# Ledger of designs, part 15: peptides against a protein of PDB entry 3T7K

Target 1, 248 residues: chain A of PDB entry 3T7K
Amino acid sequence: KAEKILARFNELPNYDLKAVCTGCFHDGFNEVDIEILNQLGIKIFDNIKETDKLNCIFAPKILRTEKFLKSLSFEPLKFALKPEFIIDLLKQIHSKKDKLSQININLFDYEINGINESIISKTKLPTKVFERANIRCINLVNDIPGGVDTIGSVLKAHGIEKINVLRSKKCTFEDIIPNDVSKQENGGIFKYVLIVTKASQVKKFTKLINDRDKNETILIVEWNWCVESIFHLNVDFTSKKNVLYQKK

## One batch from the design tools (peptide; made by RFdiffusion4, then SolubleMPNN)

Design b1_p9_7_s1 (from b1_p9_7, 4 letters changed)
Fold by OpenDDE base, seed 4:
Structure b1_p9_7_s1 (fold): chain B 248 residues (1-248), chain A 9 residues (1-9)
Amino acid sequence: as target 1 above (248 residues)
Amino acid sequence: SSSDYLDED
């Protein structure tokens, strides 16, 4: 059926998209449309797997979904596109009226607002955002909304190797892991990096660390600090936004 | 309101 529909076009584009969708296409696609998209070099996956070499995200805007956040870790993210790309594409293909000799849809017309070439270019870097920031090991409180698994998975996608989950009410200093990064000469390295949800946790962890290791560097942030870092594919250590405690 | 943590898919 898809072949018959596409036969009216003299030339078919190959978009070379391996994509996931977030915040759109909740009902999925029918079999014919999937086949059409496949013939156009558009493959949509249900889940993110590294083996699939995903290069595209479909979303109506910048979202804080797991998929969207992880898409910024693609190697590279080639395109971040609005769902209207697919909608308009399929609309043109299914149109009976226009003897369209060619599909006239340009990917660049459907870019998600706020995902610019600067962001895309950073996804071509050989390192991940937190790797570049010398953040390898972090401590994450167990009561974080969204769950430690999902949050941890996003962080790992962006170069954090080890997520230590802290039981905020029961944890001791010995439960806090150091950020084991070799001293690079020019980078602000924090020995202890923590993501917390409450001011009481800041007070607790700062006390635990300072009582046992008074001279160590500490970074305590909110989840929003991570999100902003991901959205910019850059960690700005000069910003105090979403930083709850910092000791250099 | 955008979730302060994660949006649902």
Scores: peptide ipSAE 0.409, ipTM 0.872, DockQ to the pose 0.654
Fold by OpenDDE base, seed 2:
Structure b1_p9_7_s1 (fold): chain B 248 residues (1-248), chain A 9 residues (1-9)
Amino acid sequence: as target 1 above (248 residues)
Amino acid sequence: SSSDYLDED
């Protein structure tokens, strides 16, 4: 069926998209449309796997979904597109108007608002955002909404190597891991990095660390600090936004 | 809400 539908076009584009969808196309695509998309070089995957070499995300806008956040770690993310790209493409292909010799859909017309070339260009860097920020080992409280597995998976996708889960009510100083990075001359390195959910946790962890490892550098942030860093593909250590405690 | 941390897919 797809071949018959596409036979009316003299030339078919190859979009070379390996994509996931988030916040759209919940019901998926019918078999014919999947075949059409495949013939146009558009492959849609259900889940993110590194082996699939994904380069595209479909979403109606910037979202805080696991898929959207992880898409910014693609190597590179080539396109972040609105679902209207697929909708308009399929609409044009299924159109019975004989006069269409070519598919006339430009990917650049469907960019997600707020995902600009500056963000896309950063996905071509050889390092991940938290790696560039010298954050390799973090402490994460176990009561974080979204769950430690999902949150941890997003953080790992962005260059955090080790995630230590803290049981906030029972943890001691010995349970807190240091951010094991070599001292680089040109960057603020925090010895202890923690993601917390409550002010009581800030008080607890600051006390534990300061009592046992006096004068060490501490960064305690909320999840939104990580999200903003991901959305910008840059950590701004000058910003106090979403920082709960900082000791330099 | 959970949406403050992660949106649902």
Scores: peptide ipSAE 0.410, ipTM 0.878, DockQ to the pose 0.706
Fold by OpenDDE base, seed 1:
Structure b1_p9_7_s1 (fold): chain B 248 residues (1-248), chain A 9 residues (1-9)
Amino acid sequence: as target 1 above (248 residues)
Amino acid sequence: SSSDYLDED
């Protein structure tokens, strides 16, 4: 059926998209439309797997979903597109009235607002955002909303190698792991990096660390610090936004 | 709210 529908076009574009969807297309696509999209070089996946070499995300806007945050770790993210791309494309293809010999849908007309070429270009870098920031090992409190698995998965996608989950009520200094990065002479490396949810945790962890490992560097942040770093594909150590405690 | 951390898909 898809072949018959597409036969009216003399030339078909190859968009070369391997995509996931977030915040859109919850009902999926019918079999014919999936076949049409596949013939146009658009393959939609249900989940993110590194082996699939995903290069595209469909979303109505910038979202804080697991999929959206992870899409910024694609190598590279070629396109972040509004769902209207698919809608308009399928609409044009199913239209019998258009004597169009060619499909005239431009990907660049459907870019998600706020995902600009500067962001896209950073996804071509050989390093991940937290790797560039010399953050490889972090401590994460176990009571983080969204769950340690989901949050941890996003952080790992962006270059965190090790996530130590802290039981906030029972943890001791010995449970806190150092950020094991080679001291680059000129880079602000924090020995202890922690993501916390409560002010009481800041007080606890700062005391534990300062009492046992005096004069070491500490960075304690909210999850929003990570999100903003991901959205910009850059860690701004000059910003105090979402930083709960910093000791240089 | 949970939405302050992650949006649902």
Scores: peptide ipSAE 0.410, ipTM 0.878, DockQ to the pose 0.715
Fold by OpenDDE base, seed 3:
Structure b1_p9_7_s1 (fold): chain B 248 residues (1-248), chain A 9 residues (1-9)
Amino acid sequence: as target 1 above (248 residues)
Amino acid sequence: SSSDYLDED
């Protein structure tokens, strides 16, 4: 029983982690280890649900998984940790070494490389990254790898409210939705925001929009533009990286 | 190699 194992310690930490795992622990945990972790204030969930108030992600590194990308939308993300935290913790607990007065595992020693305090601090903001960028409605091509549902779910987690799926081969101008945001003085608001996969789509959509609405602002980006924006929790409109077409 | 789109879990 977990209680008997933990009785060897005079004091137990409470880590207060509500976590999901990605790219690690595919086989899960045994019942004893789950109970141990629970007694230490570590609860691991299989899936992301808002009701669970998740605050932690376990991953070996920065990943482009749905879970990892969505973890950056947690409110807040308190910790992004390597799986070695759990491994070392359980190893120490299961160790037959004499009465350890305390579990000596520091969360900060297990931070995922590239997820720094600057990123963590941005998860405390009251707005999501695309919300701050005045991107509420986007057009997404239907042939995007990963699927429109998964990609759309990630984008929604980060503040995009409406995702219009475009059938790239059959779509007309009338199928393209505007980004319905109020004009703000200090922000480049794009009337049309599109995520595309191919140069041919750029040519098609730019023509359709410019022929029918010639004076409007257009932003056409790759999925990598979204990923980079998520990883930084900031949209850099000065960067041309992963921007396929921009009209201001 | 990380996928250009999404990594699998």
Scores: peptide ipSAE 0.405, ipTM 0.869, DockQ to the pose 0.623

Design b1_p9_7_s2 (from b1_p9_7, 3 letters changed)
Fold by OpenDDE base, seed 1:
Structure b1_p9_7_s2 (fold): chain B 248 residues (1-248), chain A 9 residues (1-9)
Amino acid sequence: as target 1 above (248 residues)
Amino acid sequence: SSSDFLDED
C-alpha cells in the first residue's frame, strides 16, 4: 500500500532521521504510515539506545521528559522537530491532488521553539556538558523524585561517569565520594558534587564534609540545576540559580 | 509535585 501511495511522486526526499517521540504520538502510527515514513528515511524508535545512533526528537515543545533530556546528548542531535512535521508530511502524501510531483516540506519550518542552532551545534562537541564542566563523579540522594535510575541515566548520558547513591538518613562522610577529576591548572573543579532535594540534606552534607575534609570545594545543587545545564548544554558556574551551597 | 522533576512521557 505504501508503495502505491508514494508512486505518484517522481522524487522522494530522504530525511535521514532516526528519531524518538516524547509528549506526542502516544497512539503510535499505523503500518502504512510507518512504511511511508521508512521509505522517506524516517525511522521512529520506541526507546533510546546508543547503538541506534539517534539524531532526532519529536516533541511539541521543550519538555523535561527522560527522552527529551537524553536527546540533547545525541551525537549529534541534528533536528528537534514538532510533531506537525510528521502530520503535515503524511497529510500531503495522502492527499489525492494529482499535481504534487514532489513533497514540499522543509524540516527547518518545524523546529521546536527554544532549540536553536547554538544548542544543536553544541551536540557536535566531542565532550558532554558535564565533562566540560569537570563533573564526572556525583553524589545523588536516594529519595530524589523520578528515581535514582532515571535521573542517573540522564546524567550519565550527559557525561557523568559515576553516580554514588546516598542513603540520606544513614550516610556518613565515608559514604560521600569525591569528584575524581585531574586538577586542570585553571581552577573551577569541585571536589564534592551533590544533588539533593531538601534543605536538611544540605545542612547534613555540608557539616559532614566541612568537619572531616576542611577547606575542600563543595557544590550542592538541586535537580533543576542539572536540567538548566542540559537545556543550555553549558554549565554556568557564575549563576547561583538552583545552587543550594557552594564553597570554592 | 513529581512534575517539578521529570515530565511523564
Scores: peptide ipSAE 0.361, ipTM 0.861, DockQ to the pose 0.708
Fold by OpenDDE base, seed 4:
Structure b1_p9_7_s2 (fold): chain B 248 residues (1-248), chain A 9 residues (1-9)
Amino acid sequence: as target 1 above (248 residues)
Amino acid sequence: SSSDFLDED
């Protein structure tokens, strides 16, 4: 059926998209539309797997979904597109109007607002955002909204190798792991990096660390610090936004 | 309200 529909076009584009969707297309696509998209080089996956070599995200805007955040870790993310791309594409294809010789849809017209070439270019870097920031090992409180697994998965996608989950009420200093990175000549390495949700946790962890390891560098941030870093594919250590405690 | 943590898919 898809072949018959597409046969009216003299030339078909190959978009070469391996995509996931977030915040759109909750009902999925019918079999015919999936086949049409596949013939146009658009393959939509339900979940993110590294083996699929995903290069595209469909979303109406910048979202704080797991999929959206992880899409910024694609190698590279080639396109971040609004769902209207697919909608308009399928609309043109299904249109019964006369001799459409070609599909007239440009991917660049459907870019998600706020995902610019600067962001896309950073996804071509050989390193991930937290890797570039010398953040390899972090401590994450167990009561984080969204769950430690999801949050941890996002962080790992962006170059954090080890996530230590802290039981905030019961943890001791010995439960806190150091950020084990080789001292690079260029400063900005924190020995202890923690993501917390409450001011009481800041007080607790700062006390635990300072009492046992007084001269060490500490970075305690909110989840929003991670999100902003991901959205920009850059860690700005000059910003105090979403930083709860910093000791250099 | 965008959840301060993660939005649902």
Scores: peptide ipSAE 0.359, ipTM 0.853, DockQ to the pose 0.649
Fold by OpenDDE base, seed 3:
Structure b1_p9_7_s2 (fold): chain B 248 residues (1-248), chain A 9 residues (1-9)
Amino acid sequence: as target 1 above (248 residues)
Amino acid sequence: SSSDFLDED
């Protein structure tokens, strides 16, 4: 029983982690280890649900999984940790060493490389990354790898309210929705925002929009533009990286 | 290798 194992310690930490795992622990944990973790204030969930108030992700590195991308939308993400945290923790607990005064595992020693305090701090902001960027309505091509549902779910987690799926081969101008944001004084609002996969789509959509709605602002990006924006929790409109077309 | 789109969990 977990209680008997933990009785070897005079003091137990409370890590207060509500976590999901990605790219690690595919086989889960045994019942005893789950109980141990629970007693240490570590709860691991299979899926992301807002009701669970998740604050942590376990991953070996920055990943492009749905879970990882969504974890950056946690409110806040308190910790992004390597799985070695759990491994070392359980190892110490299961060790045959004599009675230890305390568990000597520091969360900060297990931070995922690239998820620094700057990123963590941005998860405390009251707005989501795309909301801050004045991107609320986007057009997404239906042939996007990963599928419109998964991609859309990630984007919604990060503040995109409306995702219009475009049938790239059949769509007309009327199928393209504007990014309906109130004109905020801070420039950089694009009337049309599109995520596309192919150069042919860029040509098509730019033509459709420019022919019918002349002089409007257009932003056409690749999925990687979104990913980079998520990873940095910031949209850099000065960067041309992963931008296929922009009209200011 | 990180997929250019989404990695599988």
Scores: peptide ipSAE 0.356, ipTM 0.850, DockQ to the pose 0.608
Fold by OpenDDE base, seed 2:
Formats: C-alpha cells, sequence, structure tokens
Structure b1_p9_7_s2 (fold): chain B 248 residues (1-248), chain A 9 residues (1-9)
C-alpha cells in the first residue's frame, strides 16, 4: 500500500531521522503511515536506547519530559521538530492531487521554538553538559518528585557517572559521596554536589558536611537547576537561580 | 505538582 501511494512521486527525500516522540502522537501511527515514513528515512522509536543512535525528537514545544530532556544528550541531536512536520508530510503524500511530482517539506520550517542552532551545535561536543561542568558524582534525595530512577537516568544521560541516593531522614555524613574529579585549574569544582527538594534538607546536609569536612566546596541545587542546565546545554555557575546553597 | 518536575508523555 505504501509503495503504491509513493509511486506518484518522481523522487523521494531521505530525511535520515531516528526519532522519539513526546507530548504528541500518543496513539502512534497506522501501519501504512509507518511504512511511508520508513521509506522516507524516518524511523520512530517508542523508547530511547543508545544503540538506536537517535538523532531527532518530535514535540510540540520544549517539554520537561524524560524523553525531551534525554534528547538533548543525543550524539548529535540533529533535529528537534514539531509534530506538524509529520502531519504536513503525510497530508501531502495522501493528497490525491496528481500534480505533486515532489515532496516539498523542509525540516527547518518545523523547528521547535527555543531549540536553536546554538543548542544543536552543543550536542556535537564530545562531552556532556555535566561532564564539562566537572560534575561526575552527585547526591540525590530519595523523595524527589519524578522518582530517583527517572531523574537519575536523565542525569546519567548528561554525563553524571554516579548517583548516590540519600535517605534524607536517616542519612549521615558517611552516606554523602564526594564529587571525585581531578582539580582542573580553570573550572569551578565542587567537592559535594546535592540535589534536594526542601529547605530542611539544605540545613541538614550543610550542617553534616560543615561539621565533618570544614571549608570544603558545596553545591546544593533544585532539580530545576539541572533542567535549565540541560535546556541550555551549559552550566552557568554565576547564576544563583535554583541554587539553594553554594560554598566556594 | 509532579508536573513541576517532569511532564508526562
Amino acid sequence: as target 1 above (248 residues)
Amino acid sequence: SSSDFLDED
């Protein structure tokens, strides 16, 4: 069926997209449309796997979904596109107008607002955003909304190697792990990095660390600090936004 | 809300 539908075109584009969808196409695609998309070099996957070498995301806008956040870790993310790309493409293909010798859909017309070339270019870097920021080991409170597994998975996708989950009510200083990075001369290195949800946790962890490891560098942030860092693919250590405690 | 942290697909 797909071959018959596509036979009316003299030339077919190859978009070379390996994509996931978020915030759109919840019902998926019918078999014919999947086959059409495949013939156009568009493969849509249900889940993110490194082995699939994903390079594209479909979303109506910037979202804080696991898929969207992880898509910014693709190597590279080539395209972040609105679902209207697929809609318009399929509409053109299914059109009975005999006069269409060529598919005329430009990917660049469907870019998600706020994902610009500056962001895309950073996904071509050999390092991840938190790796560039010298954040390899973090402490994460167990009561974080979204769950430690999902949050941890996003953070790992962006270069955090070790996630230590803290039981906020029962943890001691010995439960807190240091950010084990070699001192590089040109980068702010925090010995202790923590993601917390409550002011009481800030007080607790600050006290535990300062009482046992006095004068060490501490960074305590909210999840939104991580999100903003991911959205910009850059950690801005000059910003106090979403920073709950900082000791340099 | 949970949506403040992570949006759902």
Scores: peptide ipSAE 0.362, ipTM 0.860, DockQ to the pose 0.661

Design b1_p9_7_s3 (from b1_p9_7, 4 letters changed)
Fold by OpenDDE base, seed 2:
Structure b1_p9_7_s3 (fold): chain B 248 residues (1-248), chain A 9 residues (1-9)
Amino acid sequence: as target 1 above (248 residues)
Amino acid sequence: SSSDYLDAD
């Protein structure tokens, strides 16, 4: 069926998209449309796997979904597109009226607002955003909304190697891990990096660290600090936004 | 809300 539908076109584009969808196409695609998309070099995956070499995300806007956040770690993210790209593409293909010799849809017309070339260009860098920021090991409180597994997975996608989960009520100083980046000569390394949810946790962890490891550098942030860093593919250490405690 | 941390897919 797909071949018959596409036979009316003299030339077919190859978009070379390996994509996931978030916030759209919850019902998926019918078999014919999947075949059509495949013939156009568009393959949509249900889940993110590194082996699939994903290069595209479909979403109506910037979202804080696991998939969207992880898409910014693709190597590279070639396109972040609105679902209307697929909708218009399929509409044009299924249209009986125009003997269209060619599919004429420009990917750039469907870019997600706020994902600009500057962001896309950063996904071509050889390093991940937290790697560039000298954040390798972090401490994460166990009561974080969204769950430590999902949050941890996003952080790992962006270059954090080790996630230590802290039991906020029971943890001691010995449970807190240092950010071991001793091999990097670049200044601005925080020895202790923590993601917390409550002001009481800030008080607890600052006390534990300062009592046992005096004069060490500490960075305590909210999850939103990580999200903003991901959305910009840059860590701004000059910003106090979403920083709960900082000791340089 | 949970949406403050992660949106649902």
Scores: peptide ipSAE 0.416, ipTM 0.875, DockQ to the pose 0.711
Fold by OpenDDE base, seed 5:
Structure b1_p9_7_s3 (fold): chain B 248 residues (1-248), chain A 9 residues (1-9)
Amino acid sequence: as target 1 above (248 residues)
Amino acid sequence: SSSDYLDAD
C-alpha cells in the first residue's frame, strides 16, 4: 500500500532520520504511515538505544523529558524537529492524486524553537558536556524526583561515568565518592560533586566533607543545574544559578 | 512537583 502511494512521486527524498518522539505521537503511527516514513528515510524508534545511532528528536518544543534531554547527547543530533514535519509530510503524500516530481517538505522549516545551530554544533564535539566539565563521578541523593535510574541515565548519556546513589538519611562520609578526574591545567576540578534536593542535604554533606576532608573542592547543585548545562551543552562554572554550595 | 524535575513523555 505504501509503495502504491509513493509511486505518485517521481523522486523521493531521503531524510536520513533515526528519531525518537517525545511529547507527541502518543498513539504512534499506522503501519502504512510507518512504511511511508521508512521509504523516505525516516525511522522512528520507541526508545533510545546507542546502537540505533539516533540523530533526531521530534517534540513540539523544548521539553524536560528523558528522551529530550538524552537527544542532546546524540552523536550528532542532526535535527530537532516539530511533529508538524511528519504531519505535513504525510498529509502531502496522502493528499496529492497527481504525479509530483518531488515532495516539498524541508526539514529546516520545522526546527524546534530554541534548538539552534549553536546547540546542534556542540553535539558534534567528541566529548560530552559533563566530560568537558571534568565531571565523571557524582553523588546523587536517592530521594530525587524522577528516580535515580532515570536521572542517572540522563547524566550518563551526557558523560558522567559513575553515579553514586546516596541514602541521604543514612549516608556517612565514607559513602561519598570523589570525582576522580586527573587534574587538567585549565579547568576547575571539583573533588566532590553532589546533586541534592534539599537544603538539609547541603548542610549534611558539607559538614561531612569539611570535617573529614577540609581542604577539598566541593560542588553541590540542584537537578536544574544539570538540565541547564544539558540545554546549553555547556557547564558555566561562573554562574551561581542552581548552585547550592561551592568551595573552590 | 515531578514536573520540576522531569516532564512526562
Scores: peptide ipSAE 0.417, ipTM 0.875, DockQ to the pose 0.716
Fold by OpenDDE base, seed 1:
Structure b1_p9_7_s3 (fold): chain B 248 residues (1-248), chain A 9 residues (1-9)
Amino acid sequence: as target 1 above (248 residues)
Amino acid sequence: SSSDYLDAD
């Protein structure tokens, strides 16, 4: 069926998209449309796997889903597209118009608002955003909404190598891990990095660290600090936004 | 709310 439908075109584009969807296409696609998309070089995956070399995300807008956040770690993310790309594409293909020479749909017309070329270009960098920020080992409280596994997987996708989960009520200083990065000359390395959810945790962890390891550098942030860093593919250490405690 | 941390897919 797909071949017969596509036969009306003299030339078919190859979009070369390996994509996931988030916030759209919850009902999936019918078999014919999947075949059509495949013939156009569009393959949609259910889940993110590194082995699939994903290069595209479909979403109606910038979202805080696991998939969307992880898509910014693709190597590279070539396209972040609105679902209307697929909708319009399939609509054109299913149209009863006479034989057309080509499909006339431009990917650039369907870019997600706020994902610009600057963001896309950063996904071509050889390093991840937290790697560039010299954050490799973090402490994460166990009561974080969304769960430590999901949050942790997003952070790992963006260059955090080790996530230490802290039991906020029972943890001691010995449970807190240092950020094991070689001191690069430019002085911007925090020995202790923590993601917390409550002000009481800030008080607890600052006390534990300062009492036992005096004069060390500490960064305590909210999850939103991580999200903003991901959305910009840059860590801004000059900003106090979503920073709960900082000691340089 | 949980939506402040992660959106559902």
Scores: peptide ipSAE 0.415, ipTM 0.876, DockQ to the pose 0.709
Fold by OpenDDE base, seed 4:
Structure b1_p9_7_s3 (fold): chain B 248 residues (1-248), chain A 9 residues (1-9)
Amino acid sequence: as target 1 above (248 residues)
Amino acid sequence: SSSDYLDAD
C-alpha cells in the first residue's frame, strides 16, 4: 500500500502537478506508484482535457507530439519536466536503505532543455500565440501529414478559432476563407492564411487569391512555421523561415 | 529523424 511506503517520511511534498506524458512512460504506472504520486500532489492524465486544468508535461526533450505542442497552451504551463523526475522520485520512495526523513527532489533540476522561464512566462499571458498574431481563421490542406484533426486541434489550442480544410485538388477561390480579424492599427493582419504541404499548392492558391482578390494580404506557410511559433510562443513575422509565400 | 509534421506519442 502506498500509505505504508510513504509512512517512513516525516513530511511529504505537494508538487501540485496535473500532468500528461509524451515520449515516456508508455507502459504507464502500476497502481501503487499512481497512488504514491497522487499523495505527492502529482496527477497524471492520459489525455489533454481543458477541464482538467493541466499545468505540467513530462517528456524527455522538446517533441513535436500533439501532447507536447498542446502543453504549451496550458494556462499556465507551470512545469515542463523530464521523466527522470518521476523515476528518481519513485526510486527514493521505494529505497529501503536510505533512512530519508524527507524526499529531496527539486522540480527545477528536471526542466526540459529548451523550455525556459521565458517560454513559461508566456503561457501566463491572457491570449494564445496565434491570437496575439491576429490569426483567427486559417486554411489547411487536407493532405497534411498527421491529419487535419490532430493538426487542427493543436492550432485551436493555440488560439485559432476556425480551421477551414481545403481539398487541394478540387478547391476554388470560394472555398478559401478570410482571416476575419478587425484591423488593429499596429498589427500586420493577413487576410488569407494558409498552411500547405507542397509548392504546387502555393502556386495554386496564390493564383486563385490574386486573380479574385488582387490587393489582399496573403500568408502561406508550412506546418513548421506553426511549430516554431508554438515552441517560441511567439509569431515572428520578420522571419522568412518556413514561409512559402507572403504578400503584405 | 524527427517527423517533419508530428511525432508519434
Scores: peptide ipSAE 0.414, ipTM 0.869, DockQ to the pose 0.648

